# Peptides against a protein of PDB entry 1BH9, part 13

Target 1, 89 residues: chain A of PDB entry 1BH9
Amino acid sequence: FSEEQLNRYEMYRRSAFPKAAIKRLIQSITGTSVSQNVVIAMSGISKVFVGEVVEEALDVCEKWGEMPPLQPKHMREAVRRLKSKGQIP

## One batch from the design tools (peptide)

Design b1_p16_1_s4 (made by RFdiffusion4, then SolubleMPNN; from b1_p16_1, 7 letters changed)
Fold by OpenDDE base, seed 3:
Structure b1_p16_1_s4 (fold): chain B 89 residues (1-89), chain A 16 residues (1-16)
Amino acid sequence: as target 1 above (89 residues)
Amino acid sequence: DALAEALAELSKRLAE
């Protein structure tokens, strides 16, 4: 892989959602408190999800003949494409 | 792969 890909990988690997924020978000949706393990699991799933969306968005940006940084339109299109591929609900 | 690494890390954390 390219140096650019390696750099993105390292940034992705080191990234993480703040546990407190995730906990609050989940609780705002469920209406009840959640365990630490639920927060960990949801954080991991969310990280994977974001990574997949960003990867798709980068592909969209390239296919549209545009240059980074990613814009909201790339993210929206990425989500549409992932839904079409059945990769996300 | 980034995806594999994320899953591996998640697995480790869930085992705690």
Scores: peptide ipSAE 0.023, ipTM 0.554, DockQ to the pose 0.033
Fold by OpenDDE base, seed 4:
Structure b1_p16_1_s4 (fold): chain B 89 residues (1-89), chain A 16 residues (1-16)
Amino acid sequence: as target 1 above (89 residues)
Amino acid sequence: DALAEALAELSKRLAE
């Protein structure tokens, strides 16, 4: 892949959801405390999900002949396409 | 594969 793609990938790899924030969010939904492993698992799944959506959005942006940064319209279309492909609910 | 790498990292963390 291109240098630009590599740069985006590296930035993605370095990004992470704050554990405390994720824990609070889950607990606000479940109404009970959650273990560290649950937070880790949910954080990982969430990061993968975000990565897939962004990747699809970048593809949409390119197919529409547009340049970054991504706009809401790209994200909306990405979600529609991923749902159509059965990659997300 | 970014997905595979993410899953591998997740697996390592869950094993701790």
Scores: peptide ipSAE 0.022, ipTM 0.550, DockQ to the pose 0.032
Fold by OpenDDE base, seed 1:
Structure b1_p16_1_s4 (fold): chain B 89 residues (1-89), chain A 16 residues (1-16)
Amino acid sequence: as target 1 above (89 residues)
Amino acid sequence: DALAEALAELSKRLAE
């Protein structure tokens, strides 16, 4: 593992969505109040999801023979690939 | 991390 990979992992591991923001977002969608446990669960799932998309985007960037930072085109291609693989709807 | 793995699995199922 490269130092860059380790650094990205640490940043990802330490990152978290603000609970208040997630709660507001969920409530705006559901139209009703949600419990703290729901916020925690959704926050965790969302974090994992973002990680998977970024990982795919990094793979795209590498396969295209390009160097970081990631660009919108990498993210769009990552989403397309994940959809084709059935990993996301 | 066990929790991360569990959440990843759940995420995959929700995406089906």
Scores: peptide ipSAE 0.024, ipTM 0.553, DockQ to the pose 0.033
Fold by OpenDDE base, seed 2:
Structure b1_p16_1_s4 (fold): chain B 89 residues (1-89), chain A 16 residues (1-16)
Amino acid sequence: as target 1 above (89 residues)
Amino acid sequence: DALAEALAELSKRLAE
């Protein structure tokens, strides 16, 4: 765990989705109201999901011999690889 | 596994 990796992890750990926005998004998809606990749980899962995509994108960037910051092409490739691995439906 | 733990938490919340 390098200092740079640790710094990225700390920034990631402290980040959060706006609860109101998440609630609205869930309700727009399900068509039903959701509890505060559901919003919290879904926010956490979504954050983990984003983290896994970013981690894969960082790996892609490194494997392509490129340097940060991450670009859209890294994110697109990360999603493609995660789908191939069965980590994304 | 972080994702597994998050899913477990979600299932717990949905069961309440």
Scores: peptide ipSAE 0.025, ipTM 0.586, DockQ to the pose 0.028

Design b1_p16_2 (made by RFdiffusion4)
Fold by OpenDDE base, seed 3:
Structure b1_p16_2 (fold): chain B 89 residues (1-89), chain A 16 residues (1-16)
Amino acid sequence: as target 1 above (89 residues)
Amino acid sequence: SELAELTTEFIEELAE
């Protein structure tokens, strides 16, 4: 890994979603209260998911011959590609 | 922000 890649990884590793926010979001979808374990599990899954989307978006940006920062168009294309690969529904 | 709106839309899509 380059120094830049390592730095991004470390920042990613140290980042986390606020539990209260995740809990509220899940409950807004399910319509019922959720347990702490569900919040923890969903937080972890969400973090991995976001990481994968960002990684794909960075790849899109590079393949399009563009420079950072990422733009909405990169994120949209990343999602399309991940769906086509069957990585997300 | 535009990106925040995009992420919100994506989350809502997954909720269906």
Scores: peptide ipSAE 0.023, ipTM 0.498, DockQ to the pose 0.325
Fold by OpenDDE base, seed 2:
Structure b1_p16_2 (fold): chain B 89 residues (1-89), chain A 16 residues (1-16)
Amino acid sequence: as target 1 above (89 residues)
Amino acid sequence: SELAELTTEFIEELAE
């Protein structure tokens, strides 16, 4: 990887959803309290999910002949395409 | 893709 690629990876790796926010969100859906391990696992899964959506959005942006930064229209199209591919519900 | 490769490395680190 190039220096720029490694820098992006480092920023991605260091980023995370706030633990308290994830815990509250999960509990609002499940209706029950969740353990720290569940929060950690869900945080990681969510991070990967966001990464996949962003990757698809960047592909959409490129295929439309447009340049970054990503716009809401790219994100919406990305989600639609991922649903079509069966990558997300 | 580049992001997929980086993501895979991240997942592997979490598994360690």
Scores: peptide ipSAE 0.024, ipTM 0.526, DockQ to the pose 0.048
Fold by OpenDDE base, seed 4:
Formats: structure tokens, C-alpha cells, sequence
Structure b1_p16_2 (fold): chain B 89 residues (1-89), chain A 16 residues (1-16)
């Protein structure tokens, strides 16, 4: 991996959804309190999901002959492609 | 992809 790629990964690895916010969000949907482990699990799954979308967006950007930073058009196309592949609803 | 490979490492970290 290039230094730039490693830096992006480190930023990704260090990023996280605030536990309190995730807990509140889940509880607003389920209508009941959730355990800390559920919050951790959902946070992790969400982070992976975001990573997959960003990865697809970077691929779109590259295939369009463009370079980062990602733009809304890349994100929109990424979602469209992931839906087409059946990776997201 | 490169991110997929690194994401695998992340998943492994979560499993710890």
C-alpha cells in the first residue's frame, strides 16, 4: 500500500460513530433500550457499510478518470452500483 | 480491493 492509502486507512480506523448517538438512534427505532454490545456491534457494521460505499465511490471516481476528493456524484453513483449488485437495498 | 483487505483487519479487531 502507498503512504496515502495507509493514511486513509488510519483515518478510517480511527473514525467512529459516537456511542451515545448510535444508542439513541437504535432505541428510537426499536422502542426499547439496547445493550452496550449491541451498540458496539451496530457501530462496527455501520462503519463497514460506510467503508464499502466509499470504496465503491473511489472506484467510480477512478473509472470516470477523475481524482479525489470524492464528490456527491461519485457517492450517488456508488449507491446505484451497489444496489445493482445487490449489496445494499 | 485494497480497502476490502484492510476492512478485514478492522473486522478482526472488532472480534477481539
Amino acid sequence: as target 1 above (89 residues)
Amino acid sequence: SELAELTTEFIEELAE
Scores: peptide ipSAE 0.024, ipTM 0.539, DockQ to the pose 0.050
Fold by OpenDDE base, seed 1:
Structure b1_p16_2 (fold): chain B 89 residues (1-89), chain A 16 residues (1-16)
Amino acid sequence: as target 1 above (89 residues)
Amino acid sequence: SELAELTTEFIEELAE
């Protein structure tokens, strides 16, 4: 891994969604209480999803010959590409 | 891929 990739991974690894916030969000959608394990699982899945989108956006930014920070256009293109590849619904 | 490797490491860490 490059130093840049390692740095991104470290930042990504250290970041986390607050459990309480995730729990409230899930419950607002389901209308019922959820277990701690569900919150943990959903938090992990969500983090992976966000990470993949951001990584794709960084790739887009690089391929367009641009430099960070990421802009909305990079994020939109990333989502489009991931959908096109069938990696996200 | 490198992303897959990083993701795997992340998942393994979450499982600890």
Scores: peptide ipSAE 0.024, ipTM 0.530, DockQ to the pose 0.046

Design b1_p16_2_s1 (made by RFdiffusion4, then SolubleMPNN; from b1_p16_2, 7 letters changed)
Fold by OpenDDE base, seed 4:
Structure b1_p16_2_s1 (fold): chain B 89 residues (1-89), chain A 16 residues (1-16)
Amino acid sequence: as target 1 above (89 residues)
Amino acid sequence: SLLDELVEEYIRQLAE
């Protein structure tokens, strides 16, 4: 990929959801404690999900003839499109 | 695509 994409990839790879926050969130939903492995798995899935939304948003931005950085309207439209495609609920 | 690379990286991390 391009240098721009590589930079985004590196930023993405270096980013992470705080484990404690994810653990608390899951526990608030499940009503019980969860293992470290569950937290790791859920963190990874969430990270991939965010990546998918961002990529769709970048496509939206491009198709609208606009330039970065991404704006909330791009993210909202990305979610709408992903729902339409059946990629997300 | 970027998404493909990110997914591959995620899988790689899981395998480690």
Scores: peptide ipSAE 0.026, ipTM 0.523, DockQ to the pose 0.049
Fold by OpenDDE base, seed 2:
Structure b1_p16_2_s1 (fold): chain B 89 residues (1-89), chain A 16 residues (1-16)
Amino acid sequence: as target 1 above (89 residues)
Amino acid sequence: SLLDELVEEYIRQLAE
């Protein structure tokens, strides 16, 4: 890995969604309270999902010959490409 | 890839 990739890995490893925020978000979708284990599981899945989107967005940025930081247009294109690849609905 | 390493790290954390 390059130094930049290693730095991103370290930032990812240390990052986490606040449990309270995830709990509220899930409950807003399900309409009922959820257990701590559900929050933990969904937090992990969400973290992986964000990682996949960010990686795709970085690839888009590079392919377009642009430099960081990522912009909304990169994120939107990343989502479109991931949908095209069947990685997300 | 970076993504692979991140996923593996996530799995390691779950196994702890």
Scores: peptide ipSAE 0.024, ipTM 0.512, DockQ to the pose 0.047
Fold by OpenDDE base, seed 1:
Structure b1_p16_2_s1 (fold): chain B 89 residues (1-89), chain A 16 residues (1-16)
Amino acid sequence: as target 1 above (89 residues)
Amino acid sequence: SLLDELVEEYIRQLAE
């Protein structure tokens, strides 16, 4: 890792979705209660997904010769590129 | 890669 990449990783690692909110969201969809492990698993998958999108957006920002912070246009382009690559649906 | 580290972090969280 570069120092910059390591810093981004640390910020990502320290971030988390509120477990209670995730649990309520899942239960609103499934119509039944879910276990703590399900919440943890879904939170982890979601976190990885967000991380991938943000990393792609940072790459877009750099390739466009622009500087942070990320803007909506970077996020939209990131999603488009990831879809094109087949990395996300 | 960064993504690899993120995946490892996810797995680590599952193991907690």
Scores: peptide ipSAE 0.028, ipTM 0.553, DockQ to the pose 0.054
Fold by OpenDDE base, seed 3:
Structure b1_p16_2_s1 (fold): chain B 89 residues (1-89), chain A 16 residues (1-16)
Amino acid sequence: as target 1 above (89 residues)
Amino acid sequence: SLLDELVEEYIRQLAE
């Protein structure tokens, strides 16, 4: 890995979604309370998802000849590309 | 890839 990639990895590794926020979000969708294990599982899955999108967005940013920080347009394009690749629904 | 490493880290955390 490059130093830049390693730096991104470290930032990603240290990041986490607040359990309370995730719990509230899930419950707003399901309409019922969820267990701690569900929150943990969904938090992990969400983190991986965000990581994949951000990585793609950084590639988009670079390919467009632009510099960080990422902008909404990079994120939107990343999602489109990942969907096209079949990597996300 | 970086993503692979991140996924592996996630799995490792779940196993702890």
Scores: peptide ipSAE 0.025, ipTM 0.517, DockQ to the pose 0.048

Design b1_p16_2_s2 (made by RFdiffusion4, then SolubleMPNN; from b1_p16_2, 5 letters changed)
Fold by OpenDDE base, seed 4:
Structure b1_p16_2_s2 (fold): chain B 89 residues (1-89), chain A 16 residues (1-16)
Amino acid sequence: as target 1 above (89 residues)
Amino acid sequence: SILDELVREFIEELAK
């Protein structure tokens, strides 16, 4: 991969959802308190999910002959394609 | 791909 891709990868790896916020969000949905491990697991899954959407969006951007940065239209199309592929509900 | 590697790392972490 290119240097640019590597840089994006590093930024992605270093990024994280705030644990407190994730915990509150989960608890608002489940109606009960959740353990730290649940928060960690959900945070990781969410991060992977975002990564998959972004990867698809980058592919869309490229296929449309456009250049970064990603725009909302790329993200929307990415979601459509992922749904079509059965990768997301 | 980069994403594949990240997913792999995540799965490995969950397996611990």
Scores: peptide ipSAE 0.027, ipTM 0.556, DockQ to the pose 0.052
Fold by OpenDDE base, seed 2:
Structure b1_p16_2_s2 (fold): chain B 89 residues (1-89), chain A 16 residues (1-16)
Amino acid sequence: as target 1 above (89 residues)
Amino acid sequence: SILDELVREFIEELAK
């Protein structure tokens, strides 16, 4: 992997979704209050998911012979490919 | 990959 890739993954390790925002989002979906542990678990899962999507999008960008930053078209194609691979429903 | 390591760390943390 390149230095750029290493730097991106290091940024991932340091990044985190705001707990309050995640809690509000979950509650908007479930319709009920959620525990702190649920917020922590969902935050972690979401972080992993975003990482997988971004990695796929970067691969798409490269295979199309394009350069960063990622564009919506890369993200859309990434989602399509992940669906075809069975990684997301 | 580095991403795989992040996933492993997450799973290991959940298993504690």
Scores: peptide ipSAE 0.027, ipTM 0.550, DockQ to the pose 0.050
Fold by OpenDDE base, seed 3:
Structure b1_p16_2_s2 (fold): chain B 89 residues (1-89), chain A 16 residues (1-16)
Amino acid sequence: as target 1 above (89 residues)
Amino acid sequence: SILDELVREFIEELAK
């Protein structure tokens, strides 16, 4: 892996969603309380999802000949491409 | 990929 890729990986690996925020978000959607295990599982799944989108967005940014930071247009295009590839429903 | 490695680590933690 490149140094830049490794650096991004390390930053991503160390990042995490706050449990309280995730719990509140899930509850706002489900309309009921959720267990700690559900919060942990959803946090992990969400992190992987965000990571895949960000990675694709960085590729988009590079392919468009642009430099970081990422902009909303990169994120939107990333989601579009991932859906096209069947990686996102 | 490097992201695949992260996913694997996540799965391993869930399996404990």
Scores: peptide ipSAE 0.027, ipTM 0.553, DockQ to the pose 0.048
Fold by OpenDDE base, seed 1:
Structure b1_p16_2_s2 (fold): chain B 89 residues (1-89), chain A 16 residues (1-16)
Amino acid sequence: as target 1 above (89 residues)
Amino acid sequence: SILDELVREFIEELAK
């Protein structure tokens, strides 16, 4: 990995969604309380999902010959491509 | 890729 990639990796790895917020969000959807393990699992899955989108967006940005930071157009295109590839629903 | 490494770590954690 390049220094930049490694830096992004470390930042990503250290990042986390606030558990309380995730718990409230899930509960608002399910209508019932959820266990800590459910929150942890969902947080992890969500983190992976966001990571996939961001990585694709960075690829889009590069392929378009543009420089960071990422813009909404990169994120939108990333989602489209991931859907096209069947990587996300 | 970096993402692959992150996913692997996550899966390994879940498997514990």
Scores: peptide ipSAE 0.027, ipTM 0.552, DockQ to the pose 0.051

Design b1_p16_2_s3 (made by RFdiffusion4, then SolubleMPNN; from b1_p16_2, 6 letters changed)
Fold by OpenDDE base, seed 5:
Structure b1_p16_2_s3 (fold): chain B 89 residues (1-89), chain A 16 residues (1-16)
Amino acid sequence: as target 1 above (89 residues)
Amino acid sequence: DLLEELTEEFIKQLAE
């Protein structure tokens, strides 16, 4: 892929959701404690999800003939498109 | 693509 994509990948690779924050969020929804493995799995899934949304948003931005940075409207449209594709519920 | 590469890396992490 392009240099720009590589740069985004490196920044993305270095980023991570705080483990404690993910644990708290899950537990606030489930109402019960979750294992470390569940937190690890959800952290990974969340990171992949964000990456997928951003990738779709970049495609939206390009197709609309607009320039970076991404705006909320791009993110909203990205989510809509991913839902229509069955990529997310 | 980018997502595929990232997904592969995370699958490796989850498999540990």
Scores: peptide ipSAE 0.026, ipTM 0.533, DockQ to the pose 0.053
Fold by OpenDDE base, seed 3:
Structure b1_p16_2_s3 (fold): chain B 89 residues (1-89), chain A 16 residues (1-16)
Amino acid sequence: as target 1 above (89 residues)
Amino acid sequence: DLLEELTEEFIKQLAE
């Protein structure tokens, strides 16, 4: 891995969604209370999802000949590409 | 790849 990749890895590894925030978000969608296990599971899934989007966005940024930091346009394009690839719904 | 390694480590943590 390059130093940049390693740096991104470390940042991703250390990042996490606050349980309270995830719980509130889920409950706002489901309309009912959720268990801690559900929060943990959704937090994990969400982290992986974000990681995949960010990785794709970084690729987009590079392909467009642009430099970090990522901008909303990179994220939007990343999602579009991942959907096209069938990697996300 | 990098994402795969991250995923594996993350899953391990969740399984604990």
Scores: peptide ipSAE 0.025, ipTM 0.517, DockQ to the pose 0.048
Fold by OpenDDE base, seed 2:
Structure b1_p16_2_s3 (fold): chain B 89 residues (1-89), chain A 16 residues (1-16)
Amino acid sequence: as target 1 above (89 residues)
Amino acid sequence: DLLEELTEEFIKQLAE
């Protein structure tokens, strides 16, 4: 791994969605309260999802011959490509 | 790759 990749690894490893925020978000969608286990599960799934989107966005940025930081256009294109690949609905 | 390794480690933590 490059130094940049290693740095991303460390940042990803240390990052996490606040449980309270995830709980509120889920409840805003479901309309009911959720258990701690649901919050933990959804937090994990969300973290993996964000990681996949960011990886794709970084690839887009590179393929477009552009330099970091990522911009909204990279994220939008990443989502589009992941949908095309069938990785997200 | 990096994402795969991160995913595996994260899943291991969730399984604990």
Scores: peptide ipSAE 0.024, ipTM 0.510, DockQ to the pose 0.049
Fold by OpenDDE base, seed 1:
Order: C-alpha cells, then structure tokens, then sequence
Structure b1_p16_2_s3 (fold): chain B 89 residues (1-89), chain A 16 residues (1-16)
C-alpha cells in the first residue's frame, strides 16, 4: 500500500452504517426480523459497494486532472464506468 | 488491494 492508500483505508474503515438503521431497512423490505449476522453482512456488502464507487470516483478525478474533494460529477461518472465494466448493475 | 483487505476485515467480523 502507498501512504495515500493507507490513509484512505483508515478513513474508510472507521466509517460505518448505523446497525439499527440497516436492520430496520432490511426488515421493512423482508417483513421479517433478521439476525445480527445478517445485519453485519449486509452492512459490509454495502460498505464495500460504496468503497468501490468512491475508489472509481477518485480515479476519475485524477484522470480528469482535478483535485479533491470529490464532486457529484465524479460520482456519476464512476457509476457509469462501473456499469460499463459490468461491476455493478 | 484495498478492497480485498476491507473484505477480509468484514469476513473476520462475521466469524466473531
């Protein structure tokens, strides 16, 4: 890892979706209670997904010769590229 | 890979 990658990793790792909110969201969709492990798994999947989008957006920002912070245009372009690559629906 | 490391961390959490 580069110093920049390590810094991004630490910031990303320290962020999290509130477990209670995730639990409520899942239950609102399924109509049934879910276990703590399901909440953890879904939170992790969601976090990884967000991470992939942000990482792609950072790449877009760099390739466009622009500087942080990320802007909506970077996020929109990231999603388009990930869809084109078949990485997301 | 950054995402690989993060994925491994989540798997570890599930195993706890």
Amino acid sequence: as target 1 above (89 residues)
Amino acid sequence: DLLEELTEEFIKQLAE
Scores: peptide ipSAE 0.027, ipTM 0.544, DockQ to the pose 0.052

Design b1_p16_2_s4 (made by RFdiffusion4, then SolubleMPNN; from b1_p16_2 with E2L A4E T8R E16R)
Fold by OpenDDE base, seed 3:
Structure b1_p16_2_s4 (fold): chain B 89 residues (1-89), chain A 16 residues (1-16)
Amino acid sequence: as target 1 above (89 residues)
Amino acid sequence: SLLEELTREFIEELAR
């Protein structure tokens, strides 16, 4: 791994979604209150999902010969590629 | 990848 890549992963590792926001989002979908354990699990899953999308988007950006920051087009293409690979629904 | 390693550690933490 390059130093730049390592730094990005370190920032990722230290990042987290706020529990209150995740809880509200889940409840807006389910229509019912959810437990703390559900919030913790969904927070982790969401973090991994975002990380995978961003990693793919960075690869897209590089392959297109462009420089950061990432743009919506990179994120959209990343999602398409991950779906094609069967890594996300 | 490092991301996969971090994911593994996360899963292990949840299973603890």
Scores: peptide ipSAE 0.023, ipTM 0.519, DockQ to the pose 0.049
Fold by OpenDDE base, seed 4:
Structure b1_p16_2_s4 (fold): chain B 89 residues (1-89), chain A 16 residues (1-16)
Amino acid sequence: as target 1 above (89 residues)
Amino acid sequence: SLLEELTREFIEELAR
């Protein structure tokens, strides 16, 4: 892969959802406090989900013969394709 | 892909 791609993956690897924000979000849905482990798990799942969507979007961008950066249309199409593949409900 | 490998490592870390 290109240096640019590698850099993007490095950013992904180092990125994470703020625990406090995730905790607040979960608690807003559940109506009760959640453990640190739940926050960690949900943060990880969310990160993986975003990563999969972005990867699909990059594939869409390439298949459409377009160049980065990703645009909303790529993300929307990525979601559609992932749904078709059964990777997103 | 690299992303797949990274996510795999991440999942393994979470499951540790």
Scores: peptide ipSAE 0.024, ipTM 0.529, DockQ to the pose 0.053
Fold by OpenDDE base, seed 2:
Structure b1_p16_2_s4 (fold): chain B 89 residues (1-89), chain A 16 residues (1-16)
Amino acid sequence: as target 1 above (89 residues)
Amino acid sequence: SLLEELTREFIEELAR
C-alpha cells in the first residue's frame, strides 16, 4: 500500500456517520421513528458499504489510467462491478 | 486489503 492509501484507510477507520443524520435518513425511508439500536446498526452497515464502493471506484480510476479525485463515472462503474460480484443486490 | 481488515474489525466490534 502507498502512504496515500494508508492515510485514506486511516481516515476511514476514524470516520463515522452522525447518528442524527442517519436517523433522519432512515426515517425518511421508513416513514416512522426508529430505535437507537437500528441507527447504530445502519450506521455501521453504511460505513462498510461506502468504504467498499470507494475502494472499488479507486480501483476503477486506476485501471482506466486516470488520477483522483473520483468522478461520478468511477462511482457508477464501481457500483456496476460490485453488483456483478454480488456485493450489491 | 487494508479496507477488508478494517471492515472485519468494525463488524466484530458491532457484534460484540
Scores: peptide ipSAE 0.023, ipTM 0.516, DockQ to the pose 0.051
Fold by OpenDDE base, seed 5:
Structure b1_p16_2_s4 (fold): chain B 89 residues (1-89), chain A 16 residues (1-16)
Amino acid sequence: as target 1 above (89 residues)
Amino acid sequence: SLLEELTREFIEELAR
Protein backbone atom coordinates (compact mmCIF):
# COMPACT_ATOMS: atom_id res chain seq x y z
CA PHE B 1 0.00 0.00 0.00
CA SER B 2 1.09 3.55 -0.70
CA GLU B 3 1.37 6.08 2.09
CA GLU B 4 -1.54 8.01 0.63
CA GLN B 5 -3.67 4.89 0.56
CA LEU B 6 -2.75 4.08 4.16
CA ASN B 7 -3.70 7.58 5.21
CA ARG B 8 -7.10 7.24 3.55
CA TYR B 9 -7.70 3.93 5.28
CA GLU B 10 -6.64 5.43 8.59
CA MET B 11 -9.26 8.14 8.22
CA TYR B 12 -11.80 5.49 7.27
CA ARG B 13 -10.90 3.38 10.30
CA ARG B 14 -11.35 6.31 12.65
CA SER B 15 -14.66 7.41 11.15
CA ALA B 16 -18.05 6.36 12.50
CA PHE B 17 -21.69 7.21 12.02
CA PRO B 18 -23.37 8.93 14.97
CA LYS B 19 -25.44 6.36 16.86
CA ALA B 20 -28.40 8.66 17.30
CA ALA B 21 -28.59 9.38 13.59
CA ILE B 22 -28.35 5.71 12.68
CA LYS B 23 -31.02 4.83 15.22
CA ARG B 24 -33.39 7.44 13.84
CA LEU B 25 -32.75 6.33 10.29
CA ILE B 26 -33.37 2.66 11.04
CA GLN B 27 -36.53 3.44 12.96
CA SER B 28 -37.80 5.60 10.13
CA ILE B 29 -37.44 2.61 7.82
CA THR B 30 -38.66 -0.18 10.10
CA GLY B 31 -41.37 1.81 11.82
CA THR B 32 -40.39 0.31 15.16
CA SER B 33 -37.86 0.98 17.91
CA VAL B 34 -34.52 -0.80 17.66
CA SER B 35 -32.04 -1.93 20.29
CA GLN B 36 -28.60 -0.52 20.90
CA ASN B 37 -27.03 -3.69 19.53
CA VAL B 38 -28.91 -3.29 16.26
CA VAL B 39 -27.64 0.28 15.99
CA ILE B 40 -24.08 -0.85 16.62
CA ALA B 41 -24.30 -3.66 14.09
CA MET B 42 -25.90 -1.51 11.42
CA SER B 43 -23.37 1.25 12.01
CA GLY B 44 -20.55 -1.17 11.36
CA ILE B 45 -22.20 -2.72 8.32
CA SER B 46 -22.88 0.74 6.92
CA LYS B 47 -19.25 1.72 7.42
CA VAL B 48 -18.11 -1.36 5.52
CA PHE B 49 -20.60 -0.61 2.76
CA VAL B 50 -19.36 2.96 2.38
CA GLY B 51 -15.79 1.72 2.32
CA GLU B 52 -16.53 -0.76 -0.45
CA VAL B 53 -18.31 1.86 -2.53
CA VAL B 54 -15.48 4.36 -2.11
CA GLU B 55 -12.85 1.76 -2.97
CA GLU B 56 -14.75 0.82 -6.11
CA ALA B 57 -15.18 4.49 -6.99
CA LEU B 58 -11.44 5.07 -6.64
CA ASP B 59 -10.85 2.16 -8.99
CA VAL B 60 -13.31 3.64 -11.48
CA CYS B 61 -11.60 7.01 -11.24
CA GLU B 62 -8.21 5.46 -11.91
CA LYS B 63 -9.42 3.29 -14.77
CA TRP B 64 -10.96 6.34 -16.41
CA GLY B 65 -7.56 8.01 -16.25
CA GLU B 66 -8.72 10.62 -13.77
CA MET B 67 -7.42 11.83 -10.41
CA PRO B 68 -9.15 12.36 -7.04
CA PRO B 69 -11.18 13.86 -5.55
CA LEU B 70 -14.02 11.52 -6.39
CA GLN B 71 -16.96 12.96 -8.28
CA PRO B 72 -20.60 11.88 -8.38
CA LYS B 73 -20.02 10.12 -11.71
CA HIS B 74 -17.41 7.87 -10.07
CA MET B 75 -19.78 7.02 -7.23
CA ARG B 76 -22.66 6.26 -9.58
CA GLU B 77 -20.50 4.00 -11.71
CA ALA B 78 -19.12 2.28 -8.61
CA VAL B 79 -22.63 1.46 -7.41
CA ARG B 80 -23.57 0.09 -10.83
CA ARG B 81 -20.49 -2.13 -10.87
CA LEU B 82 -21.08 -3.41 -7.36
CA LYS B 83 -24.67 -4.24 -8.25
CA SER B 84 -23.55 -6.14 -11.34
CA LYS B 85 -21.13 -8.11 -9.16
CA GLY B 86 -23.92 -8.90 -6.73
CA GLN B 87 -22.09 -7.19 -3.89
CA ILE B 88 -24.97 -4.82 -3.21
CA PRO B 89 -28.71 -5.14 -3.92
CA SER A 1 -6.73 -5.30 0.78
CA LEU A 2 -6.69 -3.29 3.97
CA LEU A 3 -10.43 -2.78 3.63
CA GLU A 4 -10.94 -6.53 3.44
CA GLU A 5 -8.90 -6.97 6.60
CA LEU A 6 -10.96 -4.37 8.41
CA THR A 7 -14.12 -6.07 7.20
CA ARG A 8 -12.87 -9.42 8.45
CA GLU A 9 -12.13 -7.97 11.85
CA PHE A 10 -15.59 -6.45 12.01
CA ILE A 11 -17.30 -9.72 11.09
CA GLU A 12 -15.24 -11.60 13.64
CA GLU A 13 -16.22 -9.09 16.28
CA LEU A 14 -19.90 -9.52 15.45
CA ALA A 15 -19.55 -13.28 15.64
CA ARG A 16 -18.26 -13.23 19.20
Scores: peptide ipSAE 0.025, ipTM 0.548, DockQ to the pose 0.052

## One batch from the design tools (peptide)

Design b1_p17_1 (made by RFdiffusion4)
Fold by OpenDDE base, seed 4:
Structure b1_p17_1 (fold): chain B 89 residues (1-89), chain A 17 residues (1-17)
Amino acid sequence: as target 1 above (89 residues)
Amino acid sequence: SSLEKALSAVIDEILSS
């Protein structure tokens, strides 16, 4: 890791989805209540997913010769690239 | 992918509740 990468990782690591919000979101989708463990698991998976997308977006931004902050175009391109790589459906 | 598998596992858990 470069210092910059480490700093980004630390910020990412310290971030978290509010449990209550995740719980409400899941329940709104599933139509039923979910356990705390499901919320924790989904929170973790979601964080990993977001992290991967953001990392790819940062790579896109860099390869385009641009500087942060990320823009929607970087995120869209990141998703496209991840799909082409088979990283996400 | 690992992420997809993990997600599927969670979904399965939700649906089994």
Scores: peptide ipSAE 0.054, ipTM 0.647, DockQ to the pose 0.071
Fold by OpenDDE base, seed 5:
Structure b1_p17_1 (fold): chain B 89 residues (1-89), chain A 17 residues (1-17)
Amino acid sequence: as target 1 above (89 residues)
Amino acid sequence: SSLEKALSAVIDEILSS
């Protein structure tokens, strides 16, 4: 990695969804309160999930012969393809 | 952890793309 790449890597590593927002979302789905450990786990999984979608979207963008930044159409297509591949429900 | 490894792999791929 270049210094720039390493710096970006650290920024991505340090990024996270707000715990309160994740907790509220989970509780909205489950209908019951969840522990901090569940919130931490789901926060991590969500981050990885977003990363996978972004990775697929970048591939879509490239395959369409387009240049970054990613647009909503790339994200929508990425989700569609990941579902088709069975990588996400 | 496995989760951290997965995250790192995704980030590496994104940065390399």
Scores: peptide ipSAE 0.028, ipTM 0.551, DockQ to the pose 0.048
Fold by OpenDDE base, seed 1:
Structure b1_p17_1 (fold): chain B 89 residues (1-89), chain A 17 residues (1-17)
Amino acid sequence: as target 1 above (89 residues)
Amino acid sequence: SSLEKALSAVIDEILSS
């Protein structure tokens, strides 16, 4: 790993969705209250999902011979590729 | 995928509560 890659990973690791926001979102969908464990689980899954999209977007950026920061076009292409690979619905 | 399975499991947990 390069120092830059390690730094990105550490920033990702320390980031998190606010529990209150996740709870509100889930409850808006289900129409009922949810447990803390459900909020924690969903928060983790959401973080992994975002991480996978960003990772793919960085790969797209590199393959297109472009430099950071990521642009919307990289994110859109990343989602397309992940869908093609069957990694996301 | 693993992500899809995890999401399904969480959804099932939510709906069962």
Scores: peptide ipSAE 0.045, ipTM 0.636, DockQ to the pose 0.070
Fold by OpenDDE base, seed 2:
Structure b1_p17_1 (fold): chain B 89 residues (1-89), chain A 17 residues (1-17)
Amino acid sequence: as target 1 above (89 residues)
Amino acid sequence: SSLEKALSAVIDEILSS
């Protein structure tokens, strides 16, 4: 990492999905109201999930003999592979 | 780590768009 990249990474790591958006999304799926603790937990899970998809996409990029930055095609293939592995429903 | 590298790639993508 460059110092700039490290700073960006730290900022990203400390960021979170908007609570209101997560709450609305969960409630639209479950059909029931959710607590603040559920929103916090789901926010964390979602961030980990995104991280796993990105890691898979990086692997795809490497296996295709390409270099970062990641492109939409890498993300799409990553999702496909994770589904085939049973890591995504 | 692999995750850190992946996150860096995402950051690069976001900043390049």
Scores: peptide ipSAE 0.026, ipTM 0.546, DockQ to the pose 0.041

